# Ledger of designs, part 92: peptides against a protein of PDB entry 3HTU

Target 1, 75 residues: chain A of PDB entry 3HTU
Amino acid sequence: RRPEEWGKLIYQWVSRSGQNNSVFTLYELTNGEDTEDEEFHGLDEATLLRALQALQQEHKAEIITVSDGRGVKFF

## One batch from the design tools (peptide; made by RFdiffusion4, then SolubleMPNN)

Design b2_p29_4_s4 (from b2_p29_4, 16 letters changed)
Fold by OpenDDE base, seed 1:
Structure b2_p29_4_s4 (fold): chain B 75 residues (1-75), chain A 29 residues (1-29)
Amino acid sequence: as target 1 above (75 residues)
Amino acid sequence: MEELKKKIEEEAEKRKKEEEEERRREEEE
């Protein structure tokens, strides 16, 4: 899958689960219990970042970097 | 992990507030 396709799958999950306007750590998004049954579970961080960057271009997500790591807010 | 998530949430709210404030200033010009 292309990064944009991964982004689409992630955002579909966000929308269907009512997680819009929620925040995730990058680790939580791909390794957390909430996404265990999703196709993007276990996705490598590099591919995840590219997927989220694609969503960010569409104003559907914002990648947030803090001192202790990175996360994402979905819209 | 929870501490990191909290920091990300705080940063997200900070950015939202700053964007709203900036928009308000632009509308007043």
Scores: peptide ipSAE 0.445, ipTM 0.829, DockQ to the pose 0.918
Fold by OpenDDE base, seed 4:
Structure b2_p29_4_s4 (fold): chain B 75 residues (1-75), chain A 29 residues (1-29)
Amino acid sequence: as target 1 above (75 residues)
Amino acid sequence: MEELKKKIEEEAEKRKKEEEEERRREEEE
């Protein structure tokens, strides 16, 4: 799958689960309990970042970097 | 992990506030 395709799957989950305007750590998004049944569970961080960057270009997400790590806010 | 998430949330809120303030300034000009 291309990063854009992964992004689509992620955002579909966000929309279906009502997680718009929610914040996630990158780890939580791919390794958390809430996404265990999703195709993108266990996705490598590099691919995840590319997927989220694709969503960011569509103004559907914002990648946030802090001192302790990175996360994302969905819109 | 909880502390990291909190920091991310705080940063997100900060950016939201700054964006709203910037938008308001642009609308008033």
Scores: peptide ipSAE 0.451, ipTM 0.831, DockQ to the pose 0.907
Fold by OpenDDE base, seed 5:
Structure b2_p29_4_s4 (fold): chain B 75 residues (1-75), chain A 29 residues (1-29)
Amino acid sequence: as target 1 above (75 residues)
Amino acid sequence: MEELKKKIEEEAEKRKKEEEEERRREEEE
């Protein structure tokens, strides 16, 4: 899958589960219990970042970097 | 994990607040 396709799957989950306007760590998004049944569960961080960057271009997400890690806010 | 998430949440809220303040300032001009 292309990063944009992964982004689509991620955002579909966000929308279906009512996680809009929510914040996640990158680890939580791909390794958390909430996404255990999703296709993107276990996705590598590099691919995840590219997927989220695609969503960011569409103003559907914002990647947030802090001193000790990164996360994402979905809109 | 909780501390990292908290920091991300705080940063997100900070950015939201700054955006709202900027928008308010622009509307007053």
Scores: peptide ipSAE 0.451, ipTM 0.832, DockQ to the pose 0.908
Fold by OpenDDE base, seed 3:
Structure b2_p29_4_s4 (fold): chain B 75 residues (1-75), chain A 29 residues (1-29)
Amino acid sequence: as target 1 above (75 residues)
Amino acid sequence: MEELKKKIEEEAEKRKKEEEEERRREEEE
């Protein structure tokens, strides 16, 4: 899958599960219990970042970087 | 992990507040 396709799958989950306006660490998104049954569970961080960047271009997400890691806010 | 998430949330709120403050300033000018 292309990063944009992964982004679509992620955002579909966000929308259907009511996670809009929620914040996640990158680890939570791919390794958390809430996404265990999703196709993007276990996705490598590099591909995840590209997917989230695609969503960011669509104003559906914002990647947030702090001193000890990164996360994302969905809209 | 929980501390990281908290920091991300705080950063998100900080950005929101700054955007709101900037908007207010522009409306007053």
Scores: peptide ipSAE 0.447, ipTM 0.830, DockQ to the pose 0.875

Design b2_p29_5_s1 (from b2_p29_5, 17 letters changed)
Fold by OpenDDE base, seed 3:
Structure b2_p29_5_s1 (fold): chain B 75 residues (1-75), chain A 29 residues (1-29)
Amino acid sequence: as target 1 above (75 residues)
Amino acid sequence: APPIDLLTQEEIEEDKKKVAEMLEKLKKE
């Protein structure tokens, strides 16, 4: 799958689960319990980042960078 | 959830704080 396709799957999950406006760490999104049944669970961080960047271009997500790592907020 | 273009600087800082706190919890566990 291309990054944009992964982004679509991730955003679909966020929308269906009603978690828009929620903040996630990148680790939580792909390794957390809440996404265990999703196709993107276990996705490597590099590919995840590219997927989120694609969503960010569409104004559907914002990647949040702090000193100890990154997170993401969905819109 | 307001559109990204309507976020205030205060809201942006609050989100950063949330991420920082979440990351800190992961380190201590």
Scores: peptide ipSAE 0.499, ipTM 0.841, DockQ to the pose 0.738
Fold by OpenDDE base, seed 2:
Structure b2_p29_5_s1 (fold): chain B 75 residues (1-75), chain A 29 residues (1-29)
Amino acid sequence: as target 1 above (75 residues)
Amino acid sequence: APPIDLLTQEEIEEDKKKVAEMLEKLKKE
């Protein structure tokens, strides 16, 4: 899958679960219990980042960078 | 919640703080 395709799957999950405007760490998205049944569970961070960057270009997400790592907020 | 292009600086800083706290919690676990 291309990053844009992964982004679509991730955003669909966020929308279906009603978690728009919520903040996640990148780890929670791919390794958390809430996404265990999703296809993107276990996705490597590099690919995840590219997927989120694609969503960010569409104004659907904002990647948040802090000293200890990154997170993301969905819109 | 406003669109990304309408976020205030206060909201941006609050989100950064939230992410930082979440990451800190993960490290302690």
Scores: peptide ipSAE 0.494, ipTM 0.839, DockQ to the pose 0.746
Fold by OpenDDE base, seed 5:
Structure b2_p29_5_s1 (fold): chain B 75 residues (1-75), chain A 29 residues (1-29)
Amino acid sequence: as target 1 above (75 residues)
Amino acid sequence: APPIDLLTQEEIEEDKKKVAEMLEKLKKE
């Protein structure tokens, strides 16, 4: 799958799950309990980041960078 | 969630704070 395709899957999950605030660390998106049944579970961080960047270009996500790492908010 | 361009600076900072806190919790585990 291309990063854009992964982004689509991730965004679909976010949209269907009805998350409040929709803020995640990159780790919990691919390694968290909430996504264990999703196809993108276990996705490498590099590919995940590219997927999120694709979503960001579409204004569907914002990658948040802080001193200890990165997170993402979905829109 | 509102579109990115509609977020206030306060909301942006709150999101950063949330991420920071989440990462801190992750490190302690």
Scores: peptide ipSAE 0.499, ipTM 0.840, DockQ to the pose 0.727
Fold by OpenDDE base, seed 4:
Structure b2_p29_5_s1 (fold): chain B 75 residues (1-75), chain A 29 residues (1-29)
Amino acid sequence: as target 1 above (75 residues)
Amino acid sequence: APPIDLLTQEEIEEDKKKVAEMLEKLKKE
């Protein structure tokens, strides 16, 4: 899958689960309990980041960078 | 929630704070 395709799957989950406007760490998106049944569970962080960057270009997400790591907010 | 380009500085800082807190919790696990 291309990063854009992963982004689509991730955003679909966020939308269907009603978690728009929520903030996530990158870790919990791919390793959290809430996404255990999703295709993107276990996705490597590098690919995840590219997927989120694709969503950010569409104004559907914002990657939040702080001193100790990154998170993401979905819109 | 407002579009990404309409977020206020207050909202941006609040989100950063949330991320920081979440990361801190993960670090302690």
Scores: peptide ipSAE 0.496, ipTM 0.840, DockQ to the pose 0.753

Design b2_p29_5_s2 (from b2_p29_5, 17 letters changed)
Fold by OpenDDE base, seed 1:
Structure b2_p29_5_s2 (fold): chain B 75 residues (1-75), chain A 29 residues (1-29)
Amino acid sequence: as target 1 above (75 residues)
Amino acid sequence: MAPKDLLTEEEREEDKKKVAEMLEKLKKE
C-alpha cells in the first residue's frame, strides 16, 4: 500500500470509532490495544508518518511535534 | 471535528501538552 492508502485506512478507523479531535502518539496508532485488529497495526513509523502527512495535506490531521516525540490530531 | 485551521494557538498549545504528557506516560510504562 502507498502512504495515501494507509492514511485512508487510519482515518476511516478514527472516524468510525468517534475519536475525531483526539490526539494520539504515533506509538498508540500502530502498537496500541485499540488498533490490534486494524490492518495498520504494526506499521513501521516511517510509513506511518508519510501516511499522516498525506492526511495533513487534506486537512484531516495535524502532526504535533514536541521535544520527546510526535503525535497526531485528527479532524 | 473542526478543521485544523480553525484551532486557536491556545488550543494548539493544549494539544502539545497532551502529546507531551502521553509520551511521558509511555516512557514510564
Scores: peptide ipSAE 0.558, ipTM 0.863, DockQ to the pose 0.783
Fold by OpenDDE base, seed 2:
Structure b2_p29_5_s2 (fold): chain B 75 residues (1-75), chain A 29 residues (1-29)
Amino acid sequence: as target 1 above (75 residues)
Amino acid sequence: MAPKDLLTEEEREEDKKKVAEMLEKLKKE
């Protein structure tokens, strides 16, 4: 899958679960219990980041960088 | 819920704090 395709799957999950406007760590998205049944569960961070960057280009997400790592907010 | 381009600087800082706190919790686990 291309990053844009992964981004679509991730955003669909966020929308279905009603978590728009919520903040996540990258770890929670790919390793959390809430996404265990999602296709993107277990996705490597590099690919995840590219997917989120694709969503960011569409103004659907904002990647948040702090000292200890990164997170993301969906819109 | 506001679009990305409508976020205030204060809201952005709050989100950064949330991420930092979440990461801290993960580290302690």
Scores: peptide ipSAE 0.555, ipTM 0.861, DockQ to the pose 0.741
Fold by OpenDDE base, seed 3:
Structure b2_p29_5_s2 (fold): chain B 75 residues (1-75), chain A 29 residues (1-29)
Amino acid sequence: as target 1 above (75 residues)
Amino acid sequence: MAPKDLLTEEEREEDKKKVAEMLEKLKKE
């Protein structure tokens, strides 16, 4: 899958689960219990980041960078 | 680029704090 395709799957989960306007760490998205049944669970961070960047271009997400790592907010 | 009309600067800072706190919890676990 291309990053854009992964982004689509991630955003579909966000929308279906009612997590719009919620904040996540990158770890939670791929390693958390809430996404353990999703295809993107276990996705490597590099690909995840590219997927989120694609969503960011579509104004569906914003990547948040802090001193100890990164997170993301979905819209 | 995120929608600019959806977040104030204050809300953006709050989101940063939330992420930082979440990461801190992961670090301690």
Scores: peptide ipSAE 0.557, ipTM 0.863, DockQ to the pose 0.691
Fold by OpenDDE base, seed 4:
Structure b2_p29_5_s2 (fold): chain B 75 residues (1-75), chain A 29 residues (1-29)
Amino acid sequence: as target 1 above (75 residues)
Amino acid sequence: MAPKDLLTEEEREEDKKKVAEMLEKLKKE
């Protein structure tokens, strides 16, 4: 899958679960309990980041950078 | 649910704090 395809799957999950406008750590998205049944569970961080960047270009997400790491907010 | 480009700096700062807090919790686990 291409990054934008992964992004689509991730965003679909966010939308279905009603978690738009919520903040996540990158770890929660791919390793959290809430996404265990999703295809993107276990996705490597590099690919995840590219997927989120694709969503960011579409104004559907914003990658948040802090001193100790990164997170993401979906819109 | 506002578009990201409409978020105020205050709202953006709050999100940063949330991320930082979650990351801190992960480190402790």
Scores: peptide ipSAE 0.557, ipTM 0.862, DockQ to the pose 0.781

Design b2_p29_5_s3 (from b2_p29_5, 11 letters changed)
Fold by OpenDDE base, seed 1:
Structure b2_p29_5_s3 (fold): chain B 75 residues (1-75), chain A 29 residues (1-29)
Amino acid sequence: as target 1 above (75 residues)
Amino acid sequence: LPPSELLTEEEREKDKKEVAEKLEELKKK
C-alpha cells in the first residue's frame, strides 16, 4: 500500500470510531490496544509518518512534535 | 478555513501538552 492508502485506512478508523479531534501518539496508532484489529496495526513508523503527512496535506490531520516524540491530531 | 487551520494557539498548546502526557505514560510502561 502507498502512504496515502494507509492514511485513508487510518482516517476511516478515526472517523468511524468517533475519535475526530482527538490526539494520539504515533505508537498508539500502530501498537495500541484500540487498533489491534486494524490493518494498520503494526505498521512501521516511517510509513505511518508518511501516511499522516498525506492526511495533513488534506487538512485531516496535524502532526504534533514535542521534545520527547510525535503525535497526531485528527480533524 | 478547515478546522485544522482554525485552532487557536491555546488549543495547539493544549494538544501538545496532551501528546507530551501520553508520551510520558508510555515511558513509564
Scores: peptide ipSAE 0.695, ipTM 0.916, DockQ to the pose 0.943
Fold by OpenDDE base, seed 4:
Structure b2_p29_5_s3 (fold): chain B 75 residues (1-75), chain A 29 residues (1-29)
Amino acid sequence: as target 1 above (75 residues)
Amino acid sequence: LPPSELLTEEEREKDKKEVAEKLEELKKK
């Protein structure tokens, strides 16, 4: 899958689970319990980041960088 | 404008703090 395709899957999960406007760490998106049944669970961080960047271009997400790592807010 | 572009600086800071808090929780586990 292309990053934008992964982004689509991720955003679909966010949307159908009603978690728009929620903040996640990158880790909990791919390694968290809430996404265990999702295709993107276990996705490598590099690909995840590109997926989120694709969503960011569509204003559906914003990657948040802090000192200890990164997260993302979905819109 | 999309919501992502309507965030105030306070809201952005709040989001950053939330991410930081989550990361801190991860470190503690």
Scores: peptide ipSAE 0.695, ipTM 0.915, DockQ to the pose 0.942
Fold by OpenDDE base, seed 3:
Structure b2_p29_5_s3 (fold): chain B 75 residues (1-75), chain A 29 residues (1-29)
Amino acid sequence: as target 1 above (75 residues)
Amino acid sequence: LPPSELLTEEEREKDKKEVAEKLEELKKK
């Protein structure tokens, strides 16, 4: 799958679970218990980042960078 | 304007803090 395709799957989960306007760490998205049944669970961080960047271009997400790592807010 | 562009500086700081706190908990474990 291309990053854009992964982004679509991730955003679909966010929307269907009613978590728009929520903040996540990148770890929570791919390793969290809440996404265990999702296809993107276990996705490598590099691909995840590209997927989120694609969503960011569509104003559906914003990547947040802090000293200890990264997170993301979905809209 | 899209919602992402309507965020105030205060809201952005709040989101940043939340991410930092989550990461701190992960580091603690």
Scores: peptide ipSAE 0.695, ipTM 0.916, DockQ to the pose 0.928
Fold by OpenDDE base, seed 2:
Structure b2_p29_5_s3 (fold): chain B 75 residues (1-75), chain A 29 residues (1-29)
Amino acid sequence: as target 1 above (75 residues)
Amino acid sequence: LPPSELLTEEEREKDKKEVAEKLEELKKK
């Protein structure tokens, strides 16, 4: 899958679960219990980041960088 | 403007803090 395709899947999950405007760590998205049944569970961070960047271009997400790592807010 | 561009500075800082807290919790496990 292309990054934008992964982004679509991730955003679909966020929308379906009603978690728009929620903040996640990148780890939560790919390794958390809440996404165990999702296709993007276990996705490598590099690909995940590219997927989120694609969503960010569409103003659907904002990647948040702090000292200890990264997270993302979905809109 | 899209919602992502309507965030206030206070909201942005709150989001950053939340991410940091989540990362800290993750580190402790």
Scores: peptide ipSAE 0.696, ipTM 0.916, DockQ to the pose 0.944

Design b2_p29_5_s4 (from b2_p29_5, 15 letters changed)
Fold by OpenDDE base, seed 2:
Structure b2_p29_5_s4 (fold): chain B 75 residues (1-75), chain A 29 residues (1-29)
Amino acid sequence: as target 1 above (75 residues)
Amino acid sequence: KPPIELLTEEERKEDKEIVEKRLEELKKK
């Protein structure tokens, strides 16, 4: 899958689960219990980041960078 | 405007703090 396709899957989950405006660490998104049944669970961080960057271009997400890692907020 | 453009700087600051806190919690586990 292309990063954009992963982004679509991730955003669909966020929307369906009613978690728009929620904040996640990248780890929680791909390794958390809440996403265990999703296709993107276990996705490598590099690919995840590219997927989120694609969503960010569409104004559907904002990647949050802090000193010890990254997170994301969905819109 | 899209929601992302409606965020205030204060909200962005709060979001960063949330991420930082979550990362700290993960480090302790």
Scores: peptide ipSAE 0.649, ipTM 0.897, DockQ to the pose 0.936
Fold by OpenDDE base, seed 3:
Structure b2_p29_5_s4 (fold): chain B 75 residues (1-75), chain A 29 residues (1-29)
Amino acid sequence: as target 1 above (75 residues)
Amino acid sequence: KPPIELLTEEERKEDKEIVEKRLEELKKK
């Protein structure tokens, strides 16, 4: 799958799951319990980042960078 | 305007703090 295709799958999950908090660490997104049944679970960080960057271009997400890692906010 | 453009500086700070807190918790494990 291409990064934008992964992004689509991720955003579909975000949309249909109705999460109370739209902010995630990258680890939570691909290694968390809430996404265990999703195709993108276990996705490598490099590919995940590219997927999120694709969503960011569409104004559907914003990557959050802090000193000890990264997160993402979905819109 | 799309929601991403409606973010305030305060909201951005809060979001960063959330991420930092969670990353810290992960580090402790």
Scores: peptide ipSAE 0.649, ipTM 0.897, DockQ to the pose 0.830
Fold by OpenDDE base, seed 4:
Structure b2_p29_5_s4 (fold): chain B 75 residues (1-75), chain A 29 residues (1-29)
Amino acid sequence: as target 1 above (75 residues)
Amino acid sequence: KPPIELLTEEERKEDKEIVEKRLEELKKK
């Protein structure tokens, strides 16, 4: 899958679960309990980041960078 | 404006604090 395709899957989950406007760590998205049944569970961080960057270009997400890691907010 | 453009600096700070808090919790595991 291309990053954009992964981004679509991730955003679909966010929308279906009603978690728009929510904040996640990158770890929570791919390793969290809430996403265990999703295809993107276990996705490597590099690919995840590219997927989120694609969503960010569409103004559907904003990657949050802090000193000890990264997160994301979905819109 | 799109929601992403409506974010204030204060909201961004709050979001960063949330991320930092979550990361801190993960490190404690």
Scores: peptide ipSAE 0.648, ipTM 0.898, DockQ to the pose 0.888
Fold by OpenDDE base, seed 1:
Structure b2_p29_5_s4 (fold): chain B 75 residues (1-75), chain A 29 residues (1-29)
Amino acid sequence: as target 1 above (75 residues)
Amino acid sequence: KPPIELLTEEERKEDKEIVEKRLEELKKK
């Protein structure tokens, strides 16, 4: 899958689960209990980041960078 | 304007604090 395709899957989950305007760490998205049944569970961080960057270009997400890692807010 | 452009700097600060807090909690595991 291309990053854009991963982004689509992630955003579909966000939308269907009512998680819009929610904040996640990148770890929670790919390793959390809430996404265990999603295809993107276990996705490596590098690919995840590219997927989120694609969503960010569409103004559907904003990547949050802090000193000890990254998170994301979905819109 | 899309929601992302409606965020204030204070709201972004709060979001960063949330991420930082959760990252800290994850490290404790």
Scores: peptide ipSAE 0.647, ipTM 0.897, DockQ to the pose 0.894

Design b2_p29_6_s1
Fold by OpenDDE base, seed 1:
Structure b2_p29_6_s1 (fold): chain B 75 residues (1-75), chain A 29 residues (1-29)
Amino acid sequence: as target 1 above (75 residues)
Amino acid sequence: MLEEIKKKLEELEKKRKEEEKRKEEELEK
C-alpha cells in the first residue's frame, strides 16, 4: 500500500469510531488495543508518518512534535 | 489548543512508557 492508502484506512477508522478532533500518539495508533483489528495495526512508524503527512496535506490531520515524541490530531 | 495537545501527548507518552516498563519487568521475572 502507498502512504496515501494507509492514510485513508487510518482516517476511516478515526471517523467511524467517532474520534475526530482526538489526539493520539503515533504509538497508540499502531500498537494500541483500540486498533488491534485494523489493517494498519503494527504499521512501521516511518510508513505511518508518511501516511499522516498525506492526511495533513488534506487538512485531515496535524502532526505535532513534543519533547517526549510525536502525535497527531485528526480533524 | 496547541498547548493542550502537547500536554496530552506528554501525559500519554509517560503513561505508555510506564506501562511498557511494567510489562518488561513482568516478562523478566
Scores: peptide ipSAE 0.076, ipTM 0.519, DockQ to the pose 0.076
Fold by OpenDDE base, seed 5:
Structure b2_p29_6_s1 (fold): chain B 75 residues (1-75), chain A 29 residues (1-29)
Amino acid sequence: as target 1 above (75 residues)
Amino acid sequence: MLEEIKKKLEELEKKRKEEEKRKEEELEK
């Protein structure tokens, strides 16, 4: 899958689960309990980041980097 | 770590909103 396709799957999950405007660490998206049954569970962080960047281009997500790590908010 | 990150993210988002609001107010002048 292309990063854009992963982004689509991720955003679909966010929307289906009603978690728009929720904040996640990048780790939570691919390793958290909430996504255990999703295809993107276990996705490598590099690909995840590219996927989220694609969503960010569509104004569907905002990646935030802090000293303690990185997170994302979905819109 | 998780909670700390989320807290910081929330703070950053708050600051972002405040900055955007400021810019919008400046455009109204």
Scores: peptide ipSAE 0.154, ipTM 0.594, DockQ to the pose 0.501
Fold by OpenDDE base, seed 3:
Structure b2_p29_6_s1 (fold): chain B 75 residues (1-75), chain A 29 residues (1-29)
Amino acid sequence: as target 1 above (75 residues)
Amino acid sequence: MLEEIKKKLEELEKKRKEEEKRKEEELEK
């Protein structure tokens, strides 16, 4: 799958679960129990970032990087 | 938003640490 395709799957999950405007760490998106049944579970961080960047281009997400880690907010 | 991420990371790290501690305690019994 292409990054934008992963982004679509991720965003669909966010939307279906009613978690728009929620904040996630990158880790919990791909390693949390809430996404265990999702296709993007276990996705490598590099691909995840590219996926989220694609969503960011669509103004559907914003990636936040801090010294102690990275997260994302969905819109 | 930056603070939200920081706080979230902090909370998750704390939770992980507590869980790890509990597991260690159980193994030591």
Scores: peptide ipSAE 0.111, ipTM 0.530, DockQ to the pose 0.028
Fold by OpenDDE base, seed 4:
Structure b2_p29_6_s1 (fold): chain B 75 residues (1-75), chain A 29 residues (1-29)
Amino acid sequence: as target 1 above (75 residues)
Amino acid sequence: MLEEIKKKLEELEKKRKEEEKRKEEELEK
């Protein structure tokens, strides 16, 4: 899958679960219990970041960094 | 908003680390 396709799957999950406007760490998206049954679970961080960047271009997400990690807010 | 988001992320990350540590301790019992 292309990063954009992964982004689509991720955003679909966010939307289906009614978690728009929510904030996640990057770890939660690919390693959290809430996404264990999702295709993108276990996705490598590099690909995840590219996927989120694609969503960011569509104004569907915003990636931010903190001192000990990175996260994302979905819109 | 940015500060609130950052605090939320830091809190979540902290909780994750604490939980992982707890699980490791349980495995070593």
Scores: peptide ipSAE 0.089, ipTM 0.499, DockQ to the pose 0.076; fails the geometry check

Design b2_p29_6_s3
Fold by OpenDDE base, seed 5:
Structure b2_p29_6_s3 (fold): chain B 75 residues (1-75), chain A 29 residues (1-29)
Amino acid sequence: as target 1 above (75 residues)
Amino acid sequence: SLEEVRKKLEELQKKREEEKRKEEEKKKE
């Protein structure tokens, strides 16, 4: 899958689960319990980041970086 | 921990929103 396709899957999950406007660490998106049944579970962080960047271009997400890690907020 | 990171991220978002609000308020003046 292309990053954009992964982004679509991720955003679909966010929307279906009512997680809009919530903040996730990048780790919990692909390794958390909430996404265990999702296709993007276990996705490598590099690909995840590219996917989220694609969503960010669509103003559907914002990647947030702090000294202790990175996360994302969905809109 | 992941929780600590999440908290920091949320705080960062709050700060960004506040800054944006301040900028919008300045435009009104």
Scores: peptide ipSAE 0.099, ipTM 0.522, DockQ to the pose 0.706
Fold by OpenDDE base, seed 2:
Structure b2_p29_6_s3 (fold): chain B 75 residues (1-75), chain A 29 residues (1-29)
Amino acid sequence: as target 1 above (75 residues)
Amino acid sequence: SLEEVRKKLEELQKKREEEKRKEEEKKKE
């Protein structure tokens, strides 16, 4: 899958689960209990980041960088 | 606000690190 395709899957999960406007760490998106049944579970961070960047271009997500890590807010 | 989002993110990260530490400690027992 292309990063954009992964982004689509991720955003679909966010939308279907009613978690828009929620904030996630990158880790919990791919390793958390909430996404265990999702296709993107276990996705490597590099690919995840590219996927989220694609969503960010569509104004569907915002990648947040803090001094000790990164996360994402979905819209 | 962005500040509120960042605050939440930092809290989540802190919790994750704490949980990870606890899990590692349990494995060392």
Scores: peptide ipSAE 0.084, ipTM 0.510, DockQ to the pose 0.077
Fold by OpenDDE base, seed 1:
Structure b2_p29_6_s3 (fold): chain B 75 residues (1-75), chain A 29 residues (1-29)
Amino acid sequence: as target 1 above (75 residues)
Amino acid sequence: SLEEVRKKLEELQKKREEEKRKEEEKKKE
């Protein structure tokens, strides 16, 4: 899958689960209990980041960087 | 606000790290 396709899957999950405007660590999206049944579970961080960057270009997400790590907010 | 988002993120990160620590301690039992 292309990064954009992964982004679509991720955003669909966020939307369907009613978690828009929620904040996630990058780790939670691919390793969290909430996404265990999703296709993007276990996705490597590099690919995940590219997927989120694609969503960010569509103003559907914002990647957040703090001293302790990175996360994302969905819109 | 962005500040609220970052604060939430920090809380999530701390929670994750604490859970990870507990799991690691459990493995050593």
Scores: peptide ipSAE 0.084, ipTM 0.510, DockQ to the pose 0.077
Fold by OpenDDE base, seed 4:
Structure b2_p29_6_s3 (fold): chain B 75 residues (1-75), chain A 29 residues (1-29)
Amino acid sequence: as target 1 above (75 residues)
Amino acid sequence: SLEEVRKKLEELQKKREEEKRKEEEKKKE
């Protein structure tokens, strides 16, 4: 899958679960219990980041970085 | 606000680290 396709799957999950406007750590998206049944569970961070960047270009997400890690807010 | 988002993110990360610590402690028991 292309990063854009992964982004689509991720955003679909966010929407289906009614978690728009929510904030996640990057780790939660691919390693969290809430996404264990999702295709993107276990996705490598590099690909995940590219996927989120694609969503960011569509104004559907914003990647946030802090001194101890990174996360994302979905819109 | 962006600051509120950052704060929430930090809290989530802190929670994750705490859970990880607890799991490590269980392994040592």
Scores: peptide ipSAE 0.078, ipTM 0.499, DockQ to the pose 0.077

